# Peptides against a protein of PDB entry 5CWW: the designs that were tried, part 26

Target 1, 194 residues: chain A of PDB entry 5CWW
Amino acid sequence: VPKLQGPFDFDLNPEDEQDDEVELKDIYVIGEKPRVADLMRGEEEELEMMKEDQHNGLSLNIICLLSTSGQVKICLDIDGVEAQWLPPRSKNKRLFAPPPEPPSLLTFQTFDTLKPAEVTPDGWPMFSEDATSPYSFYVTHPAGITYISLTPWVFRLESELQSDSEAGTEFRIDLLAKGQGSERDRIFTQTRTQ

## One batch from the design tools (peptide; aimed at target 1 S163)

Design b2_p19_7_s3 (made by RFdiffusion4, then SolubleMPNN; from b2_p19_7, 5 letters changed)
Fold by OpenDDE base, seed 2:
Structure b2_p19_7_s3 (fold): chain B 194 residues (1-194), chain A 19 residues (1-19)
Amino acid sequence: as target 1 above (194 residues)
Amino acid sequence: SELSKKLAELVKKRQAERK
């Protein structure tokens, strides 16, 4: 039986975000790309396809959170949340294993997909995947559809994670953190027929 | 920024795990 994971602890809330009680409505998870070393037991052809895919992926899970107001939080799984299964009913449940510390999420970016006037009490924003890119997705709401892409920073972050050189890392990370972050584009707006 | 610091720590940690 799969173990329910959570709650997640936020290691960083952006300083600029007031601790407003954000009611979450949806979650979108972008799984980490497997490490080549873990795949080396596969067939050589699968390895080549996966190498191409690995150059295009992040070695961290990304957790996107969507509020009822259309606010999106992009979080990085720092600790690596593995699928946890309920231990088999073997009698020796070490009753006293401290509950595993909740995984820490690092909030990379927060932004709104709706204008204040578009937020409705009955509005149900939802995530939907982009079939063409694992690092792009949509936020759908009755007021409109917003395209989001993480590609502007994901590949740069992965390059730093895979770098053998510590030289300039702090500077490049600082530039990444201060950058524009994710691409956001409103592709559809519901025209209120007056 | 605090974000920059945390990201740098993450990167350093991951780099160390690969050595």
Scores: peptide ipSAE 0.589, ipTM 0.948, DockQ to the pose 0.756
OpenDDE base, seeds 1, 3, 4, 5: peptide ipSAE 0.588, 0.586, 0.588, 0.587; ipTM 0.948, 0.948, 0.948, 0.948; seed 5 fails the geometry check

Design b2_p19_7_s4 (made by RFdiffusion4, then SolubleMPNN; from b2_p19_7, 8 letters changed)
Fold by OpenDDE base, seed 1:
Order: structure tokens, then C-alpha cells, then sequence
Structure b2_p19_7_s4 (fold): chain B 194 residues (1-194), chain A 19 residues (1-19)
């Protein structure tokens, strides 16, 4: 039986985000690509196929959060929340290990998909996948559809996570985080037929 | 930023795990 996971702690809200009760409407998870170190333990044949896939993904889970207002938060799972299964009822009362600290999600970026005039109290924005790219998706709202791509930064971040260079890593990541965010393009806008 | 620090710390940890 899958263990219920959550709540997640948000360790880093950008300073400018009013911690106002943002009603979340949807969650979209982009699973991590396997790490090179995890591949080295596999069978050699599976290793080669996975190596090609490794060069093309982030070794962190990405959690996208969508609010009623059409705000998207892109969060990174640094702790690597593994799918926890309920331990089999083995008889030994292992001492109540304190519940593991809730996994910390880092907010990488936040952006809006709706204009202020498009926000409605009863709006129900939803995520949908892009079948052509694991790091691209859509936000659908009655007012319109927005294409989002994480590709401008995800591969560069992975390159830093895999780098053997200790020098300047923090600086380069800081520049990455402050640089061009996710691609965002409104591909459809609902015209109010008067 | 704190974000950059934590990600850099993760990168460091992963370098150590590969050694």
C-alpha cells in the first residue's frame, strides 16, 4: 500500500511572495531521471540505454503547483522523496522513529499564466502534459491555454549538479535562477463572443 | 541566494558520493 506523502514544507518562498493562502488547484510532477551513480549499479545493457536518457533530464523531482489564480510554482525536491511503501507489518515494534521531517521543497520560480483581468473566483486551471517533451506542459484555464517549458534551465541545472568542478557552482546556479525562467507562451485565448 | 546555496550544497554532496 502506498504511504500517504505530505505535507511538504516550502523552505524557500521567494521573499516577494505573499504567503497568502494560495488555494492550490492542481499539481504536476516531473519525475527525476536516474542518476549516473544509480546506473552504475545496473546491468551493463540497461546502463547503455539509460545513459542516453540521462543526458537529457534533471536528477531531481520537479513539483509544479497551480493556484486558482493561475500562478505556477516550480519546486525542486532536493531530498529525493522516494515512494515510501508501508513497511510490512513485521512484529517488532521498532521504536517510533520520529516521523521523518517533511521533505523540503525548494521554490525555483513562480510566475503567472493569467492576466489579472482573466482571474475568476471559480476558475479551475489544470495541468496537462506535453507528449513531445517531459519538461514541457500546458496550463488550461477557461480564459486560455498557456504552454510552459522548463528546458531553458533544467539541463543547465543538471549540468551543474553533475559537474566535477567545485569552483563557482553556487555563483553559476544563482545566475541560472535569476536568469531567463521557464518559457511561457499563451497559445490560445478565449475570445468573449459578445 | 539561499536557493543557490542549497543547490550548490547538493552538487557538492553528489560529488562526494561519486568519489
Amino acid sequence: as target 1 above (194 residues)
Amino acid sequence: SELAKRLAALAERRREERR
Scores: peptide ipSAE 0.633, ipTM 0.957, DockQ to the pose 0.733
OpenDDE base, seeds 2, 3, 4, 5: peptide ipSAE 0.632, 0.630, 0.632, 0.631; ipTM 0.957, 0.957, 0.957, 0.957

Design b2_p19_8 (made by RFdiffusion4)
Pose (drawn by RFdiffusion4):
Structure b2_p19_8 (pose): chain A 174 residues (1-35, 56-194), chain P 19 residues (1-19)
Amino acid sequence: VPKLQGPFDFDLNPEDEQDDEVELKDIYVIGEKPRNGLSLNIICLLSTSGQVKICLDIDGVEAQWLPPRSKNKRLFAPPPEPPSLLTFQTFDTLKPAEVTPDGWPMFSEDATSPYSFYVTHPAGITYISLTPWVFRLESELQSDSEAGTEFRIDLLAKGQGSERDRIFTQTRTQ
Amino acid sequence: AEEHREEVLEALKEALAKQ
């Protein structure tokens, strides 16, 4: 039985989130690819409101177990800092009028690319893609350049990143 | 390579915090 890791702290998490934004209904994880795509796990979170949050696993989740009984507790040991994810982007997929209080939006994988996926909700369906942004970040991680890292990363963070488009809307039908 | 990767990820975090 491996150690339960969490609750993960969302670094740069949006402040003043509403109840239907904090409450989660689905989770979709795009695993890191071997060193074609991003060498990082991407943790996608879907709220009751239809809010989608794209998080990057900067630290890297790895195999962990609780300590053996052989280990003696040390008083001057530092407290274990909670595990962390980097909140890259957060965006709505529903208008306020489309949010149902007990709605169950769902993630779906795209057959052609793991970096594209769908959100389904009684209000409609939404296509989402993280490309090419995830490729740009991977290229910078593999960069052969001696310098310019901070400069190039600043442009990528200023990039709009993921794209999202509604493909279907259900009208006056719950 | 490891140091470059850490620099990139730290730079990304700093860039995002400027928002």

Design b2_p19_8_s2 (made by RFdiffusion4, then SolubleMPNN; from b2_p19_8, 6 letters changed)
Fold by OpenDDE base, seed 4:
Structure b2_p19_8_s2 (fold): chain B 194 residues (1-194), chain A 19 residues (1-19)
Amino acid sequence: as target 1 above (194 residues)
Amino acid sequence: DEEKRKAVLEALKKALAKK
């Protein structure tokens, strides 16, 4: 039987601590891709070929959260939430193992897809996938549609996670964290016809 | 590799905390 996982704890940026209770309306999950290094244990030649195939995505799960206000929060599953199965009914309930700490999600980026004037009480923003990329998606709201892509940072982060060298990692990670992050583009705006 | 990965993630946490 699959084990129910969650709730997740959020490691929010200090800027997000000031935000009022975000009412979540939708969740979009991008599953992790296998680590190239883990797949290529013993096959150095294929490792070089797969390094060229930057197509392997991120070896972390990404959890995108969407609020009623159109706020998107991009979170990383740094603890590696895997599909867990309920342990077999072993009679010896190790009663004393502290419940595993809930997995922590690291908030990578938070941004709005709606202008304040576009936020409505009855508005229901939703995620939808982009068929062309696993790391791109749309936020649809009655006021408009926003395209989002994580590609600007995902592959760079994965490169760091798979790097054999620690040289310059801290600097590159700092740039990655402080950069513009995800691409965001309003592709459609509903014009209020008078 | 796992230690390096952890180090990267810790660096990321620290970097994001400073943002």
Scores: peptide ipSAE 0.597, ipTM 0.948, DockQ to the pose 0.736
OpenDDE base, seeds 1, 2, 3, 5: peptide ipSAE 0.596, 0.595, 0.595, 0.596; ipTM 0.948, 0.948, 0.948, 0.948

Design b2_p19_8_s4 (made by RFdiffusion4, then SolubleMPNN; from b2_p19_8, 7 letters changed)
Fold by OpenDDE base, seed 2:
Structure b2_p19_8_s4 (fold): chain B 194 residues (1-194), chain A 19 residues (1-19)
Amino acid sequence: as target 1 above (194 residues)
Amino acid sequence: DEEKRKRVLEALKKALSKL
């Protein structure tokens, strides 16, 4: 049986967003891709074929949160939150390890998918996956459908995480943070037939 | 590699905190 995880602490929630209780309606998780170096620990010959695959994803979990207002929050799991399962009912009194500290999520980006006039109290936006890319998805709301892609920054962040050079890392990370380069495109808008 | 990843993530956290 899966163990319920949470609550999660959110690092870097901007203070200036009014603590309007953002009612969350959906969650979308993009699991980390395994690091080739961790997989190849023991198989020298397959190392050359997998070098091309190193560019295929982020070695961090991404957690996307969606509010009733159509606000999307992109969070990074920097602590490495693993899926936990309830221990089998084995009678062994395993010592009460102190409950692990609640994992922290790093808020990378927050943005809206709806205009203020499209927000409804009964609105129920939902995530859906893009079959063509693991780092792209859709937000569906009665007002319309928004395409989102994380690819513009995900591969750059992974490149920094895997780089051998320390030169210019701080500068490139500063540019990555300031750029907030998620692609957002409204692909469909529901026209109210007046 | 782990120490470098930690430094990158700390740099990212620091960069985001300045926004």
Scores: peptide ipSAE 0.591, ipTM 0.949, DockQ to the pose 0.800
OpenDDE base, seeds 1, 3, 4, 5: peptide ipSAE 0.588, 0.587, 0.590, 0.590; ipTM 0.948, 0.948, 0.949, 0.949

## One batch from the design tools (peptide; aimed at target 1 F111 L114 P116 R184)

Design b2_p20_1 (made by RFdiffusion4)
Pose (drawn by RFdiffusion4):
Structure b2_p20_1 (pose): chain A 174 residues (1-35, 56-194), chain P 20 residues (1-20)
Amino acid sequence: VPKLQGPFDFDLNPEDEQDDEVELKDIYVIGEKPRNGLSLNIICLLSTSGQVKICLDIDGVEAQWLPPRSKNKRLFAPPPEPPSLLTFQTFDTLKPAEVTPDGWPMFSEDATSPYSFYVTHPAGITYISLTPWVFRLESELQSDSEAGTEFRIDLLAKGQGSERDRIFTQTRTQ
Amino acid sequence: SALDALKEALKRHPKVEKLS
């Protein structure tokens, strides 16, 4: 039995989130690829409101177990800092009028790319993609350049990143 | 590192989007 890791602290998490934004209904994880895509796990979170949050596993989740009984507790040991994810982007997929209080939006994988996926909700269906943004970040992580890292990263963070488009809307039908 | 630079850049370029 491995150690339960969490609750993960969302670094740069949006402040003043509403109840239907904090409440989660689905989770979709794009695993890191061997060193074609991003060498980081991407944790995608779907709220009741249809809000989608794209988080990056900067620290890297790895194998971990609770300590053996052989280990003696030390008083001057530092408290274990909670695990962390970096909130890269957060966006709505539903208008306020489309949000149902007990709605169960769902993630779905795209057959052609793990960096694209769908959100399904009684209000409609939405296509989402993280490309090419995830490729740009990976290229910078593999950069052969001596300098310019902070400069290039600033442009990438300024980049709009993921793209999202509604493909279907259900009208006056719950 | 690049990832530390990304973290600092996101403070200047936050992405929180809402629909009307």

Design b2_p20_1_s1 (made by RFdiffusion4, then SolubleMPNN; from b2_p20_1, 6 letters changed)
Fold by OpenDDE base, seed 1:
Structure b2_p20_1_s1 (fold): chain B 194 residues (1-194), chain A 20 residues (1-20)
Amino acid sequence: as target 1 above (194 residues)
Amino acid sequence: SALEALKKALKKHPHVERLE
């Protein structure tokens, strides 16, 4: 799994360009599930476990970004897929291949996990994994804990990406983009005992 | 392609959910 270590070029919407220098505090990466074709090259035992998980995860890497204010940005790594679909360029290792351009991240969703009143200068929000689901996680902050799930859209998106039929794909994807995004639930709030 | 449709859709429909 190529560890995405490096500066990401964000294809931020123009509306996001107005957001001041959002200081990132944490990054959470959800790796793409290996394609069945890639798994067929692996050991038979891994193939059986993936057959039981009928819910094939997203074939795109997901990069979650967390700001100091508790804002989460869910980004999709699209370039990672394009690099896989490009037939391996011919054997001539051009000695000076320019360093691979940083992956372009497509912002899928942005949401707050903290209310403005909960944002503190010394607050340090952090991601934590959900051991029960690869597409769910928590944002922890002194003010509270928020559960996040990407499952409402991940499987639908994957279905569209894997569909052989172009019929209605644009419409369904447009609907998906307009629809409700990730699940967000505050599971714990720290009551300031006055 | 589905990927191009996704790029277009997400650019067209930015999804930002703020807490008040």
Scores: peptide ipSAE 0.580, ipTM 0.948, DockQ to the pose 0.751
OpenDDE base, seeds 2, 3, 4, 5: peptide ipSAE 0.577, 0.578, 0.580, 0.579; ipTM 0.948, 0.948, 0.948, 0.948

Design b2_p20_1_s2 (made by RFdiffusion4, then SolubleMPNN; from b2_p20_1 with K15H K18R S20E)
Fold by OpenDDE base, seed 5:
Structure b2_p20_1_s2 (fold): chain B 194 residues (1-194), chain A 20 residues (1-20)
Amino acid sequence: as target 1 above (194 residues)
Amino acid sequence: SALDALKEALKRHPHVERLE
């Protein structure tokens, strides 16, 4: 489990009116899948298994944040990738390595899982995994259960990150950013027997 | 890079989906 240690500096878009103190209740991390290219340097057997699973995962860590109100924020760990691409800085033990900069999370999408009327002060929304897919999960709350899937965009994003062609990348990325994001389906609603 | 393009695109298009 990547220990996301430390205060995350959210590059919150300045237009997110910071006024609503979003209290976070839970975090769900989807670890990066090893790049096929990195696996090709390793054991041939792992390459064959990944070829059969046509769904190569994202090379970025995904951090999902859940608020008390049932709001989900899907974030991408960009610094993790930069650290991988940085050639091992030569062993010059510069004694005063600046403190590791907190990981910068890029917000990809934000969405609600609860209606305003379903939000309760005592409600504790929680993430739970989907055993059938690493990029799908549930948000459970006393009011109901919501299924979430990142599959609509994850594989497309990975394809762009691995593409050697710069042609059209900006356009396709813009479409990804503007498009409908994650799948969100309420699979169970608790009927309050009034 | 694709990552730079993504950063810029997300800055331009913040998406918040609310339930009513």
Scores: peptide ipSAE 0.586, ipTM 0.949, DockQ to the pose 0.734
OpenDDE base, seeds 1, 2, 3, 4: peptide ipSAE 0.585, 0.586, 0.585, 0.585; ipTM 0.949, 0.949, 0.949, 0.949

Design b2_p20_1_s3 (made by RFdiffusion4, then SolubleMPNN; from b2_p20_1, 6 letters changed)
Fold by OpenDDE base, seed 2:
Structure b2_p20_1_s3 (fold): chain B 194 residues (1-194), chain A 20 residues (1-20)
Amino acid sequence: as target 1 above (194 residues)
Amino acid sequence: SPLEALKEALKKHPHVERLE
């Protein structure tokens, strides 16, 4: 498990007021899938199989952050891509490489999974995986379970990231950013026995 | 780049979906 060690510098929009120190309770990481182009070095047959899986995953790592209040922040690890594009720095191990800047996480979406009335001081929301989909997961809390799916946008985003055409990319990405991002469905609610 | 476009788009449109 790549230990994402270090303070994530959220390039929080400076206009994002110091949101109250959101106490994070859990982290869920969806690893990047290898780019089809990197697989193209393999035999032609593997390429056809991957093309048929139209569900090519995102080439970016996704980091989901869960607060005590049940707020989920979906973040994209852009540095992982930038590091791949950085030409292998010539072996001049300049000893003073500035400490690797913490990975810049780009917040794609933020949403609540709990209503304010469901938030309790002793409540401990947690992520759990969906074994049926790499881009779906659950947030579990004593008050209820919320299903989350990133599938509405991840494939479209990947298509834009892999597109050789700059034409319309900005517009389509703008639509992605403005649109409803992730699917969020409360699948179970604990009835408070009054 | 698509990534730069994404960064700019998300900066312009911060979205927080709250439950009432």
Scores: peptide ipSAE 0.582, ipTM 0.949, DockQ to the pose 0.708
OpenDDE base, seeds 1, 3, 4, 5: peptide ipSAE 0.579, 0.577, 0.581, 0.579; ipTM 0.949, 0.948, 0.949, 0.948

Design b2_p20_1_s4 (made by RFdiffusion4, then SolubleMPNN; from b2_p20_1 with R12K K15H K18R S20E)
Fold by OpenDDE base, seed 2:
Structure b2_p20_1_s4 (fold): chain B 194 residues (1-194), chain A 20 residues (1-20)
Amino acid sequence: as target 1 above (194 residues)
Amino acid sequence: SALDALKEALKKHPHVERLE
């Protein structure tokens, strides 16, 4: 079976290296919001509006992966940010750019949306957006619907990424990583008509 | 950097939440 070397080299934690071929069924991408610093080149008025929207989104792309079993993996695209900081390579040097290393996705959180008894071979879980928030979405399955929100951590993470002060950053990030990250709430359960 | 700290923190604390 060709291992779908997805274009993403998941630095899967060695614990996730369990050969369990997680069959991915769906992908949900939350695009990065423009960094406030990039907007600072614009008129002062835009900066004030962005400051008032304290809910500046994450400057990293978020990639959510959904398996057949209803497992969700929340990944962060760190390379997308690093690529922006690469000084524009001067056109002329045919530097044999090493093949673009597949974007390394950093797994932030993994969680189930289905109980083992709800997992069916014919079950097809899918992502759906929440129109009210870019950082919230649903996982739909015949067994039920689960609401997911990344808001508990996304804004805190962004604050750390934008902070010029390194003081305490490591500690706060460690707390963020240890904490219950995403909100997960089963909003609907299909009653098995026995 | 904050990103480096995040990488290290997530390596130390793999978080998998299972439903029973």
Scores: peptide ipSAE 0.586, ipTM 0.949, DockQ to the pose 0.738
OpenDDE base, seeds 1, 3, 4, 5: peptide ipSAE 0.585, 0.584, 0.585, 0.585; ipTM 0.949, 0.949, 0.949, 0.949

Design b2_p20_2 (made by RFdiffusion4)
Pose (drawn by RFdiffusion4):
Structure b2_p20_2 (pose): chain A 174 residues (1-35, 56-194), chain P 20 residues (1-20)
Amino acid sequence: VPKLQGPFDFDLNPEDEQDDEVELKDIYVIGEKPRNGLSLNIICLLSTSGQVKICLDIDGVEAQWLPPRSKNKRLFAPPPEPPSLLTFQTFDTLKPAEVTPDGWPMFSEDATSPYSFYVTHPAGITYISLTPWVFRLESELQSDSEAGTEFRIDLLAKGQGSERDRIFTQTRTQ
Amino acid sequence: EEEELHEERQERWEKQEEES
């Protein structure tokens, strides 16, 4: 039985989130690829409101177990800092009028690319993609350049990143 | 207060769509 890791702290998490934004209904994880895609796990979170949050696993989740009984507790040991994810982006997929209080939106994988996926909700369906943004970040991580890292990363963070488009809307039908 | 909160959420959504 491995150690339960969490609750993960969302670095740069949006402040003043509403109840239907904090409440989660689905989770979709795009695993890191071997060193084609991003060498980081991407953790996608879907709220009741239809809000989608794209988080990057900067620290890297790895194998962990609780300590053996052989280990003696040390008083001057530092408290274990909670595990962390980096909130890269947060965006709505539903208008306020489309949000149902007990709605169960769902993630769906795209057959052609793991960096694309769908959100399904009684209000409609939405296509989402993290490309080419994830490729640009991976190229910088593999960069052969001696310098310019902070400069190039600043442009990438200013990039709009993921793209999202509604493909279907259900009208007056719950 | 609820009407103000709804309007704020509508404006946030419109802003996100304009940026897209």

Design b2_p20_2_s1 (made by RFdiffusion4, then SolubleMPNN; from b2_p20_2, 14 letters changed)
Fold by OpenDDE base, seed 1:
Structure b2_p20_2_s1 (fold): chain B 194 residues (1-194), chain A 20 residues (1-20)
Amino acid sequence: as target 1 above (194 residues)
Amino acid sequence: AEEAELAARAARYEAQLAAA
């Protein structure tokens, strides 16, 4: 059983990947779905359920980064893409596997959850999960709560990643990133009683 | 510079909300 090495085995030093200008306050990780091929080693019934659930998640890890200013950055673990295309060549777990190179993260989307006037120096926005979907979450800040859903694009991206056509994949992913963004809804705004 | 950045950020925020 391939141990789902949690996305955390990569020392994502989020500090190194962000421009020094963005102070990160929280991280939300959406793990990759198990690959169907890995599930084929399991019970046939589980494979049929996964085929029927058209809502198969993304085969890449998603790393959501949240700044003090309420900016959300959605990053994709691209090394996960290579792992799909490159059969694990190395049978030899050489004892000295070079430290796993830090995952190359691709910034897929960046958006704000706060208006500039809502940003406070002591503000500490936080992620929280949505029980209804692994691809939905909340950003909570003293100024309000924002619902975010990645569902508008995540399944289309997965379909693109599962396409055998390597040609133009990068271009199509870029079009997806520029196209339909994540759903974002401010579900609560704290009325500052002046 | 800071005011321009805040204005640009505000404009992006509103544009993103309108596109959603």
Scores: peptide ipSAE 0.351, ipTM 0.840, DockQ to the pose 0.431
OpenDDE base, seeds 2, 3, 4, 5: peptide ipSAE 0.318, 0.338, 0.183, 0.339; ipTM 0.820, 0.829, 0.742, 0.832

Design b2_p20_2_s2 (made by RFdiffusion4, then SolubleMPNN; from b2_p20_2, 13 letters changed)
Fold by OpenDDE base, seed 3:
Structure b2_p20_2_s2 (fold): chain B 194 residues (1-194), chain A 20 residues (1-20)
Amino acid sequence: as target 1 above (194 residues)
Amino acid sequence: AAEEELKKREERYEEQLKKE
């Protein structure tokens, strides 16, 4: 897993009413699909198995942030995409590569996994992986377990990123963010035994 | 203050559930 070494700049969409003090408790990272070219340095047999999985992955890293309140923020590492949107600066500016700008995170979606009444000072939510899908995970809290799947939009987003039309990619990503959310299912709720 | 914040969080949760 490439260690995303920060600092990350969060491009938070201003329409997300940032509750001023989101206390983050956990981070879950979904790494980008491995590039076939990087895998070609390995054994050919590993390449074939990874090719089947490669058809179904996002070329961007996904950063999931979890607050004490059970709010999940899905962020995309768009640093690689922004570099594509910049018209290839003419050959001569090779000498002063600006210091690598910190990777920017685009907030794709924000949602709650807990009801307000389930939020407790002593309760902390945690991420857990789903062994069946790299784009699905669980939020575990004493009040319950919520299943989350990014699959409703990840494949569409990847299709947009692979499109030769660099023009309008940002707009299409914004439309995806607004149109189809992640799947969210409460799979377990702790019954308060009276 | 705390009740108003709780209410805002409830409203957000309900709005999010309606968008899904």
Scores: peptide ipSAE 0.210, ipTM 0.771, DockQ to the pose 0.676
OpenDDE base, seeds 1, 2, 4, 5: peptide ipSAE 0.188, 0.189, 0.181, 0.175; ipTM 0.756, 0.758, 0.753, 0.748

Design b2_p20_2_s3 (made by RFdiffusion4, then SolubleMPNN; from b2_p20_2, 9 letters changed)
Fold by OpenDDE base, seed 4:
Structure b2_p20_2_s3 (fold): chain B 194 residues (1-194), chain A 20 residues (1-20)
Amino acid sequence: as target 1 above (194 residues)
Amino acid sequence: MEEELLEERRKRYEEQLEKD
């Protein structure tokens, strides 16, 4: 049986202190790329193909959160939240293990997909996948559809995570978060039928 | 309060559109 995961702690950027009141409507998860170690059971040819594709994706899970207002929050799973299964009902309840610390999510980016005039109290925006890229998706709201792509920063972030230089990684990640937004394109706007 | 929140969101939205 799958284990329910959460609550998650959000490492909020200090600029996002107002986000505590955000009513979430949807969640979209982009899984981490397969680790080369998991692929070492594959044929050497698959390992070579995966080494040549420098664009295999991010080694972190990405959690996208969508509010009623059409605000998107992009969070990085630094702790590596894996799919947990309920342990079999074996009698050794470690009744005294401290509850595992909730996994921390780093807020990487927060942005709006709706204009204030498009926000409705009864709005139910939803995510949908892009079949062409694991790092692109759509936000659908009654007011319109917004395309989002994480590709501008995902591969750069991965290169930083794979760099042997731990020194200044946090600073470089912060610069990436501030310097390069996700691509956003309003592909459809619903005309208000008067 | 609601109007101020909408103005702040407007400002953030405009600032984000200028960066794009």
Scores: peptide ipSAE 0.020, ipTM 0.443, DockQ to the pose 0.619
OpenDDE base, seeds 1, 2, 3, 5: peptide ipSAE 0.020, 0.019, 0.019, 0.018; ipTM 0.440, 0.432, 0.434, 0.434

Design b2_p20_2_s4 (made by RFdiffusion4, then SolubleMPNN; from b2_p20_2, 12 letters changed)
Fold by OpenDDE base, seed 2:
Structure b2_p20_2_s4 (fold): chain B 194 residues (1-194), chain A 20 residues (1-20)
Amino acid sequence: as target 1 above (194 residues)
Amino acid sequence: DEEAELEERRKRYEEQLKKQ
């Protein structure tokens, strides 16, 4: 699990200016897919398993943020993109690399998991993993449990990132963000015993 | 179909929670 150790600079779209007051309760990180070049040092069997998983994951880290209100923000580590396109810095320059700049996070999507009437001041929503996919997870709150899947857009985003056109990558990501949203399903709702 | 899928997801969640 990549430990995100730094303050993230949120490149928030100006439409998200209302989010400055969002109290975060939990963070869920989906690590980038390991590069095939790094896997070439592994056993052939791991390479075959990654080929059979025809669903090649995203080459970017995804950072999911969860507020007290049950708002989920999906962020992409865009610095990971720039670092992929930078020619492999000669191994000898790693000793004098300035401390890694804090990762720039692009907000890809924001959505709610709770209805306004389900939001409580003492609510403590939390993320949990789905064993069936690294791109699916649950948000658990006292009012209910919501399943979330990023699969509707993750593979399309990856195809765009693999395109030879460096120019306008951010713009294409923004277009994808405005398109197909994440899947969201309430799998459990707590019945208020009156 | 959708309700059955939601129930399966719920069951998977409960099974994962028991393993933690």
Scores: peptide ipSAE 0.345, ipTM 0.872, DockQ to the pose 0.024
OpenDDE base, seeds 1, 3, 4, 5: peptide ipSAE 0.287, 0.343, 0.304, 0.311; ipTM 0.846, 0.872, 0.854, 0.858

